# Peptides against a protein of PDB entry 4GXB, part 143

Target 1, 277 residues: chain A of PDB entry 4GXB
Amino acid sequence: VPTEEVSLEVLLSNGQKVLVNVLTSDQTEDVLEAVAAKLDLPDDLIGYFSLFLVREKEDGAFSFVRKLQEFELPYVSVTSLRSQEYKIVLRKSYWDSAYDDDVMENRVGLNLLYAQTVSDIERGWILVTKEQHRQLKSLQEKVSKKEFLRLAQTLRHYGYLRFDACVADFPEKDCPVVVSAGNSELSLQLRLPGQQLREGSFRVTRMRCWRVTSSVPLPSGSTSSPGRGRGEVRLELAFEYLMSKDRLQWVTITSPQAIMMSICLQSMVDELMVKKS

## One batch from the design tools (peptide; made by RFdiffusion4, then SolubleMPNN)

Design b2_p22_6_s4 (from b2_p22_6, 9 letters changed)
Fold by OpenDDE base, seed 5:
Structure b2_p22_6_s4 (fold): chain B 277 residues (1-277), chain A 22 residues (1-22)
Amino acid sequence: as target 1 above (277 residues)
Amino acid sequence: MEEVFYTPEELFNEAVKELEAE
C-alpha cells in the first residue's frame, strides 16, 4: 500500500470513536501515540494500553480477534479484512489491578478506565450482585469515578476479558462454555442440563504448555458451531493442565477466538515474569 | 497448523510445589 495520509477510527471500549490522522505506513505504536495525543493521554501512560482488532457484533458488542502487534500497520490490518464489522479498539493491556493506581492518577487515564469498566459491567464481563449493581449505579449518578473503580476492583472477574460462547471437552465432551481470561487464569463457566452453573478455574501457572491449532473441516462435514459456514477454519486452544500432583490433563477449547485466548495467556505469563524480576 | 507455548519453568515449578504441599 502506498504511503498516504488517512483518517483512522479507533474505538474505546464503550464505542466512543476517536478519529486520528495517520499514515498508512504507521505502525501500531505510531497509531497508539496518535490516539493518546488525541485523548491528551500522557506519554508515560501509553504503555498501559494496547490496540486490539475486534469484530463488532450486531448488538454492538465486541468480539476480540487479536492484539495488534508492534510491527503491524493498523490501517492495513483492519482494511485488508474488507469488512466494516472489524474495528480497532483501545483497551488497557495489563492484568494486575495494582497498575490501575498509576493510570487513575491522571484525569484522562481515569476516564479511560472508568469507561472501560462501565462497559465491561454493562456487557456482563464483570459479574455483579443486585446490591453491588445498586451501589455502582449510585456512584455513576454521582459521577464518582474513583470510588466507582475502587468498588469495581473488588468485583468478580474485574479485569477479565469475556469471550463468545464456545465449546470445550471439559468436564464433558462438546460442553458449551463461556471462557473468560483474567487474574492469571482462564475461567470456564458452564451450565449442564438440570445442573447449577459451574466454573472451572485454570491458573496459567499450572499450565505446562498450551497450543493453538487451526484446521479446515471437510466441506461435507457438519459444523458444531452455529453460524459457522462449512469449510471455515476451525481454531482450537488446548492446554496441558496440572490437575493434581503428578497428574496432567489436556483441556481443549474450540473457539474462533482461540488465538486471542492464547495471546491472553502469554500476556498474563509475561506480566507474572515482570513482577518476579 | 499448530503453535505451542510453554509456561516458564520457574512459574510452573512453583505451582507444582504448592500442590505437593497440599
Scores: peptide ipSAE 0.611, ipTM 0.953, DockQ to the pose 0.852
Fold by OpenDDE base, seed 3:
Structure b2_p22_6_s4 (fold): chain B 277 residues (1-277), chain A 22 residues (1-22)
Amino acid sequence: as target 1 above (277 residues)
Amino acid sequence: MEEVFYTPEELFNEAVKELEAE
């Protein structure tokens, strides 16, 4: 693509639009810096955020496709898809809520975390009781952003990324599940027939390895995910998990977001390694 | 196509040790 100046739209988690003028040849970091400058986010806080490629659903919710790579060209990445449903989103890119303290010290950082958290609650990514919802609403009405975040940090699945409903082979074959990534784990929420909602927690530290597989199902194969036509690419995330002492078991998730799940796993591992150093 | 990733040995071994202690 020839180098030229273009206007690029980057969305915040709440759908707020940030327009930046960039070059088509600008890499992810260049675009991120442009967005930060537009928002007046300090340079020392840029590293707490990343750009993500997402698909906007009909209800306005975002389905995360992948994190934009460091040397990727965001303008080319989003426009090459030739679909208006694909967007670039700015979101925090760390998992440990302790890092919120650093970000919250700055007004712009505080606003970004607040907007993201409000959106995550509204979308059901963060789970709240009726009473908690009342408390959050009261704080939101008062625009008490710091207090809102402090309460939110105590909530179930705070800081998690929630994926679209998909299928896993755990605890049984072809089980519908909702996967969320956060707190150095994958959470698999499932409801078996006649049973209550159950959650399986898979800590990344107990994963020996994981793999992403792309395949095209054969016409005779019943391996197509429900709702996908024959011949469509099937993506799977499989991880080898230490279930107990000396017992490894493979768990396989079939999802078009398998790549994003893998990126989350790697990101969580990286953060743990940084914390250990 | 397949791409495989490994958890760092130092993290995984810690988890193994924790389970062995149970």
Scores: peptide ipSAE 0.611, ipTM 0.953, DockQ to the pose 0.849
Fold by OpenDDE base, seed 1:
Structure b2_p22_6_s4 (fold): chain B 277 residues (1-277), chain A 22 residues (1-22)
Amino acid sequence: as target 1 above (277 residues)
Amino acid sequence: MEEVFYTPEELFNEAVKELEAE
């Protein structure tokens, strides 16, 4: 792609549009800096956020495809897909809520976290009771962003990234699950026939390893998951998990977001390593 | 195509120790 000045649209978690003028040759960090400048986010807070490639669903929700890497050209990455469904989204890129304290000290940072949190609650990524929801609404009406975030930080799955419904082989084969990543774990929520909602929590520290596999289903194979077109690439995330003392077991998730899940795992590991140093 | 990632030994070993202490 020839180097030229373009207008690039970057979305916040709530769908707010940020238009930035960048070069087609600008890398991810360059675009991120442009977005920060447009928002008046200080330079020392840029590192708490990242750009993500997402697919906008029919309901307006975002399906996260992957985090944009440092060497990528965001303009090229999004436009090369030749679909208006793909967007670039700005979101916080840390897991420990303790880092919120740093971001919240700045007005713009506070606003970004607030907008993201409101959106995550509205989308059901953060789980709330009726009473908690009432309290949150009251705080929204008062425009008490700090208090809102403090309450939100105590909620189930605060800071988690929720994925689209997919399939896992745990606890049984071909179980429909909803996967969420956060707090150094993958949470698998499932409802088996005749059973209550169950959650399996898989801490990344108890994963010995994980793998991402891509495959093309055989034409004759009945393995076409409902809704997948013939010849569509199948992605899987598998991890070897320490279920108990001296017992390792593989768990496999079949999802088009397997790459994003892997990115989350690596990101959580990296953050833990930083804290340990 | 397959890509494999490993949890750092420092983190995994800590988890092992925690389970052994249970």
Scores: peptide ipSAE 0.609, ipTM 0.952, DockQ to the pose 0.848
Fold by OpenDDE base, seed 4:
Structure b2_p22_6_s4 (fold): chain B 277 residues (1-277), chain A 22 residues (1-22)
Amino acid sequence: as target 1 above (277 residues)
Amino acid sequence: MEEVFYTPEELFNEAVKELEAE
């Protein structure tokens, strides 16, 4: 692609649009720096955020596809998909809420975390009780961003990334589940008709390994689930989990977001390694 | 296509030890 100056739209979690002028040849870090400059985010806080490729749903929700890699050209990556539903989103890229303290010290950082957290609550990524919701609304009305975040940090699944409903072989084969990544784990939530919500927690430290598999389903005659077009690539994330002492078991998740799940796992591992160093 | 990732031994071994202590 010839190098030329272009306008690139980057979205915040709340859908706010940030327009930046970049070169088509600018790599992910260059674009991230341009976004930071546009927002007046200090250079020392840039590393707490990343750019993600997402698919915008009809309801305005974001389905995370993958994190943009360092060598990528964001403008080319998003435009090559030839669909307006794909967007670039800025989001925090760390898991430990302790790092919020560093980001919150800056006005722009505080605003970014606040906007993200409000959005995550509104989308049901962060789980709240009725009383907690009332308290959060009160703080939001008062525009008390720091107090809002402090309360939010105590909530279930704060800092988690929630994926679209998918299928897993846990606890049984072909179970519909909602997967969330955060706090160095994958949470698998299952609600069967007439049953209570069940949750399985899988800590990344108990995963010996994980794999991402891409396959093209063979045209099997009969059981084409109506929603999978004959030519759609099937993605699976499988991890080998230490269920108990000397007992490893594979768990497999079938999801179009399998790549993003794997990226989350690697990111959580990387953060844990940094903390041990 | 398949890509395999491994948890660092340092992290995994700690988890193993924790389970052995239970």
Scores: peptide ipSAE 0.611, ipTM 0.953, DockQ to the pose 0.855

Design b2_p22_7_s1 (from b2_p22_7, 11 letters changed)
Fold by OpenDDE base, seed 1:
Structure b2_p22_7_s1 (fold): chain B 277 residues (1-277), chain A 22 residues (1-22)
Amino acid sequence: as target 1 above (277 residues)
Amino acid sequence: LELYPVAEFENPVFEEVLEEEE
């Protein structure tokens, strides 16, 4: 792509649009810096956020596709998909809520965390009781962003990324699940027929390894239909989990977001390594 | 269905010993 100046739209978690003037050749960090400058986010806080490629659903919700890597060209990455459903989103990129303290010290950082948290609650990514919801609404009406965040930090799945409904082979084969990543775990929520909602927690520290696999339907001999529709690739995330003492078991999640799940796992591992260091 | 590995990762923070939940 020839180097040209373009206007790029970057969305916040709440759908707020940030327009930045960038070069088509600008890398992810360059675009992130441009977004930060537009928002008046200080340079020392840029590292707490990342750009993500998402697909906007019909209901306006975002399905996270992947984190944009450092070497990527965000303009090219989003436009090459030739669909207006794909967007670039700015979101916080750390898992430990302790880092919120650093970000909240700045007005812009506080606003970003607040907007993200409100959106995550509205989307049902953060789980709230009726009483908690009332308290949150009261704080929102008072525009007490710090107090709102402090309460939100205590809520179930605060800071988690929720994925689209998918399928796992645990606890049973072909079990419909909702996966969320956060707090150094994958949470699998499921409802079996005639049963209550259950949650399985898979801690990253108990995962020996994980892998992403792609399955392509074997071409049945006859239809050389060249249009391998993007829809035929099945992605799976599998991880080997320490279920009990000396008992490892593979768990497989079938999801088009398997790559994003793997990115989350790696990111959580990286953060844990920094803390051990 | 042919399964092709896209990526595989070993976990450096894997803990082999489950701390007995006292």
Scores: peptide ipSAE 0.398, ipTM 0.817, DockQ to the pose 0.573
Fold by OpenDDE base, seed 2:
Structure b2_p22_7_s1 (fold): chain B 277 residues (1-277), chain A 22 residues (1-22)
Amino acid sequence: as target 1 above (277 residues)
Amino acid sequence: LELYPVAEFENPVFEEVLEEEE
């Protein structure tokens, strides 16, 4: 691709548009720096955020596709998909809420975290009770961003990334689940027929390994389930989990976001490694 | 169904011993 100056749109979690002038040859970090500069985010806080490729749903929700890697060219990565549904999103890229303290010290950082958190609550990524929602709304009306975040930090799935509804083989085969990644775990929420909502927590520290697999359905002659287009690649995330003492079990999640889930796992592992060092 | 491994990751923070939930 010839090097040209282009206008690139980067979205915040709340859908706010940040337009940056970049080169088509600018790598992810270059674009991130441009976004930071546009937002007046200090350089020392840039590392707390990342650029993500997302697909915008009809309801305005973001389906995270992947984190943009350092060597990628964000302009090329998003435009090559030739669909306006794909967007680049700026989001915090750490899991431990303790890092919020560093980010919140800066006005711009505070605003970014606030906007993200509000959005995550609105999207149902952060789970809130009715009373908590009332409290959050009150704080939002007062524009008390710090207090809002402090309350939000105590909420279930604060800082989690929620994935689209998918299927897992746990606890039963072909079980519909909602996966969320955060706090060094994968949370699998499921509702079995006639049962209450259940949540399974899979701590990263109990995962021996994980893998992403791609499968192409072989045209087996008979069961043309009409809805799966004959050529759709099936992605799966599988992890080997320590269920009990000396008992490892594979759990497999079938999701188009399997790659993103794996990225989240790696990111959580990396963060844990930093804490152990 | 041909499964192609895209990537496999070993977890360096894997804990083989379950801490007894006190």
Scores: peptide ipSAE 0.401, ipTM 0.819, DockQ to the pose 0.581
Fold by OpenDDE base, seed 5:
Structure b2_p22_7_s1 (fold): chain B 277 residues (1-277), chain A 22 residues (1-22)
Amino acid sequence: as target 1 above (277 residues)
Amino acid sequence: LELYPVAEFENPVFEEVLEEEE
């Protein structure tokens, strides 16, 4: 692509649009810096955020596809998909809520975290009780962003990424699940017929390894679910988990977001390594 | 089913010993 000046749209978690003028040849960091400058985010806080490629659903929800890598050209990455449903989103890129303290010291950082958190609650990514919801609403009405975040930090799945409904082979084969990544774990929520909602927590420290696999279903004559075209690539994330002492078991998640899940795992591992260091 | 492994990752923070049987 020839180097040209272009207008690039970057979305915040709440759908707010940030328009930046960049070169088509600008890498991810260059675009991120441009977004930061547009928002008046200090340079020392840029590292707490990343750009993500997402697919916007009909309801305005975001399905995370992947994190944009440093060497990528965001303009090319999004436009090459030739679909308006794909967007670039700015989001915080750390897992430990302790880093919120650094970001919250700045007005712009505070606003970004607040907007993200409000959005995550509204989308049901953060789980809230009725009472907690009332408290959060009261704080939102008072525009007490710091207090709002402090309360939110105590909530279940604060800081998690929630994925689209998918299928796992745990606890049973072909079990419908909702996966969330955060706090150094994968949370699998499931409801089996006639049962209460259950959650399986898979801590990253108990994963020996993980892998992403791609398969093309052979056109076998059996029950093609009508909506998936016969030639769709099936992605799977599998991890080997220490279930008990000296007992490893593979867990496999079938999801179009398997790559994003793997990126989350790697990111959580990286953060844990920094803490041990 | 031709499974193409895209990537396999070993976890450097894997803990082999579980302290408490949860």
Scores: peptide ipSAE 0.402, ipTM 0.814, DockQ to the pose 0.555
Fold by OpenDDE base, seed 4:
Structure b2_p22_7_s1 (fold): chain B 277 residues (1-277), chain A 22 residues (1-22)
Amino acid sequence: as target 1 above (277 residues)
Amino acid sequence: LELYPVAEFENPVFEEVLEEEE
């Protein structure tokens, strides 16, 4: 692609648009720096955020596709998909809420975390009780961003990334689940017929390994399940989990976001390694 | 179904021993 100056739109979690002028040849870090400059985010806080490729749903929710890699050209990555549904989103890229303290010291950082948290609550990514919701609303009305975040940090699934509804083979085969990644775990929420909502927690430290697989359904003649177009690639994330002492079990999640789930796992592992070092 | 492994990762922070309290 010839090097040209272009306008690139980057979204915040709340859908706020940030327009930056970049080169088509600018890599992910260059674009991130341009976004930071546009927002007046200090250079020392840039590392707490990343650019993500997302698909915008009809309801305005974001389905995370993947994190943009360092070698990528964000303009090319998003435009090559030839769909307006794909967007670039700025989001915090750490899992430990302790890092919020560093980011919150800056006005711009505080605003970014606040906007993200409000959005995550509104989207149901962060789980709240009725009383907690009332308290959050009161703080939002007062525009007390720090107090809002402090309360939010105590909430279930704060800092988690929620995925689209998918299927897992746990606890039963072909079980509909909602997966969320955060706090060094994968949370699987499920509701079996006639049962209450259940949550399974899979801690990263108990995963021996994980893999992403791609499968193409062979045109087997008979069982055309009507909804899977003959050519759709099936993505799966599988991880080997220590269920109990000396008992490893594979858990498989079938999701078009399997790659993003794997990226989250790697990111959580990387953060844990830094803390152990 | 031809399964093609796209990526496989070993976990360096895997703990083989469960702490007794868990």
Scores: peptide ipSAE 0.397, ipTM 0.815, DockQ to the pose 0.574

Design b2_p22_7_s2 (from b2_p22_7, 10 letters changed)
Fold by OpenDDE base, seed 4:
Structure b2_p22_7_s2 (fold): chain B 277 residues (1-277), chain A 22 residues (1-22)
Amino acid sequence: as target 1 above (277 residues)
Amino acid sequence: LELYDVAVFENPVFEDVLEEEE
């Protein structure tokens, strides 16, 4: 692609649009720096955020596709998909809520965390009771962002990324599940008809390894329709989990977001390694 | 028949020890 100056739209979690002028040849970090500059985010806080490729749903919700890699050209990556439903989103990229303290010290950082948290609650990514919801609404009306975040940090699945409904072989084969990643775990939520919500927690420290598999059905017989749409690709995330002493079992999740799930696992592992160092 | 692309990741923070209390 020829190098040219372009306007790139980057969204915040709440759908707020940030327009930046960048080169088509600018890498992910260059674009992130441009977004930070536009928002007046200090340089020392840039590392707490990342750019993500998402698909915007009809209801305005974001389905996370993947984190943009360092070598990528964000403008090319999003435009190559040739669909307006794909967006670039700025989101915090750490898991430990202790890092919120560093980000909250800055007005812009505070606003970003607040907007993200409000959005996550509204989308049901963070789970709240009726009483907690009332308290959060009161704080929101008062525009008490710090107090709002302090309360939110205590809520179930704070800081988690929620995926679209998918299928897993846990607890049984072909179970419909909702997967969430956060706090060094994958949470698998299952609600069968007439049953209570069940949750399985898979801690990253009990995963020996994981794999991402992409499979394409081979054309059976004559109709090689050349247009194998992306819809025919099956993505799976599988991880080998220590279920009990000396008992490893593979758990497999079938999801179009398997790549994003793997990225989350790697990111959580990386953060844990930093803490152990 | 299916074509497969596989990426495998080993976990360096894997703990093979279950604490007795869990």
Scores: peptide ipSAE 0.477, ipTM 0.845, DockQ to the pose 0.540
Fold by OpenDDE base, seed 5:
Structure b2_p22_7_s2 (fold): chain B 277 residues (1-277), chain A 22 residues (1-22)
Amino acid sequence: as target 1 above (277 residues)
Amino acid sequence: LELYDVAVFENPVFEDVLEEEE
């Protein structure tokens, strides 16, 4: 693509649009810096955020596809998909809520965290009780952003990414689950018929390894089920988990977001390594 | 027949010690 000046739209978690003028040849960091400048975010806080490729659903919700890598050209990455449903989103890219303290010291950082947190609650990514919801609404009405965040930090699944409903082979084969990543774990929520909501927590420190598998069913002449288009790529994330002493078990998640899940795992691992150093 | 692409990641922070929940 010839180097040209273009207008690129970057969304915040709440759907707010940030328009930046960039070159088609600008890499992810260049675009991120342009977004930061547009928002008046200080340079020292840029590293707490990343750009993500997402698919916008019909209801306006975002399905995370992947994190944009440093060498990527965001304009090319999003436009090459030739679909308006794909967007670039700015989001915080750390897991430990302790880093919120650094970000919220700045007005712009505070606003970004607040907007993200409000959105995550509204989307059901952060789990709240009725009483907590009342308290949060009161704080929101008062526009007490710091107090809002302090309360939110105590909530279940604060800082988690919630994925689209998918299928796992745990605890049973072909079990419908909702996966969330955060706090150095994968949370698998399931509701079996006639049962209460169950959650399986898989801590990253108990995962020996994980794998991502991409498979394409070859058009075998047999009656493929009418609904899956003959060429759909199946993605799976599998991890080998220490279930008990000296007992490793593979858990497999079948999801179009398997790559994003793997990116989350790697990111959580990286952050844990930094803390151990 | 399925075509497979597989990426495997080893976890450097894996802990093989389960603290016995007392």
Scores: peptide ipSAE 0.475, ipTM 0.846, DockQ to the pose 0.514
Fold by OpenDDE base, seed 1:
Structure b2_p22_7_s2 (fold): chain B 277 residues (1-277), chain A 22 residues (1-22)
Amino acid sequence: as target 1 above (277 residues)
Amino acid sequence: LELYDVAVFENPVFEDVLEEEE
């Protein structure tokens, strides 16, 4: 792609649009810096956020595809998909809520966390009781962003990223599940026929390893339909989990977001490594 | 299904000892 000046749209978690003028050759960090500058986010807080490639659903929700890597060209990454459904989103990129304290010290950082948290609650990514919801609404009405976040930090799945409904082989084969990543775990929520909603928590520290696999259906007979539509690729995330003492078991999640799940796992591992050092 | 790509990641923070839920 020739180097040209372009206007790039970056969305916040709540769908707010940030327009930045960048070069088509600008890398992820360059674009992130441009977004930060547009928002008046201090340079020392840029590292707490990342750019993500997402697909906007019909309901306006975001399906996270992947985190943009450092070497990527965000303009090219999004435009090469040739679909208006794909967007670039700015979101916080740490898991430990303790880092919120650093970000909240700045007005812009506070606003970003607040907007993200409100959106996550509205989308059902953060789980709230009726009473908690009432309290949160009251704080929103008062525009008490700090108090709102302090309450939100105590809520179930605060800071988690929720994925689209998918399938897992645990506890049974072909179980429909909703996966969420956060707090150094994968949470699998499922409802089996005739049963109550159940949650399986898989802590990253109990995962020996994980893998991402991609597969295609075996070509049945004659018609080489040339259009291997993107829809035929099956992605899976599998992790080997310490279920009990000396008992490792593979758990497999079949999802188009398997890559994003793996990115989340790696990111959580990286954060834990930093804390251990 | 034909498998065409695999990426494997070892976890450096894996703990092989379950802390006994005291």
Scores: peptide ipSAE 0.476, ipTM 0.848, DockQ to the pose 0.559
Fold by OpenDDE base, seed 3:
Structure b2_p22_7_s2 (fold): chain B 277 residues (1-277), chain A 22 residues (1-22)
Amino acid sequence: as target 1 above (277 residues)
Amino acid sequence: LELYDVAVFENPVFEDVLEEEE
């Protein structure tokens, strides 16, 4: 792609648009720095955020596709998809809420965390009771951002990334589930026929390994329908989990977001490794 | 017949010992 100056739109979690002038040849970090400069985010806080490729749903919700890698060209990555549904989103990229303290010390960092948290609550990614919702609303009306975040940090699934509804083979084959990643775990919310909502927690420290598999059904011998759209690719995330002493079991999630789930696992692992050092 | 692409990740923070839930 020839190097040209372009206007790139980057969204915050709440849908706020940040327009930056970048080169088509600018890599992910260059674009991130441009966004930070536009927001007046200090350089020392840039590392707490990342750029993500997302698909915007009809309701304005974001389906996370993947984290943009360092070598990528964000402008090319988003425009090559040739769909207006795809967006670049700025989001915090750490899991431990303790890092919020560093980010919250800065006004811009505080605003970013606040906007993300409000959005996550509104989207149902963070789970709240009626009373908690009332308290949060009161704090929001007062624009008490620090107090709002402190309360939010205590809420169920704070800091989690919620995925679109998908299918798992646990506890039963072809079980509809909602997966969320956070706090060094994958949370699988499921409802079995005639049963109450259940949550399975899979801690990263109990995963021996994981794999991402892409499969395409080979056309059996008949008609090459040319229009085999991207819809025939099956993506799966499987992890080998220590269920009990000396008992490993594979759990498989079938989801178009399997790659993003794997990225989350790797990111959580990386953060845990940093803490152990 | 299916075409497969597989990426496998070993977990360096895997703990093979379950702490007995007291």
Scores: peptide ipSAE 0.479, ipTM 0.846, DockQ to the pose 0.520

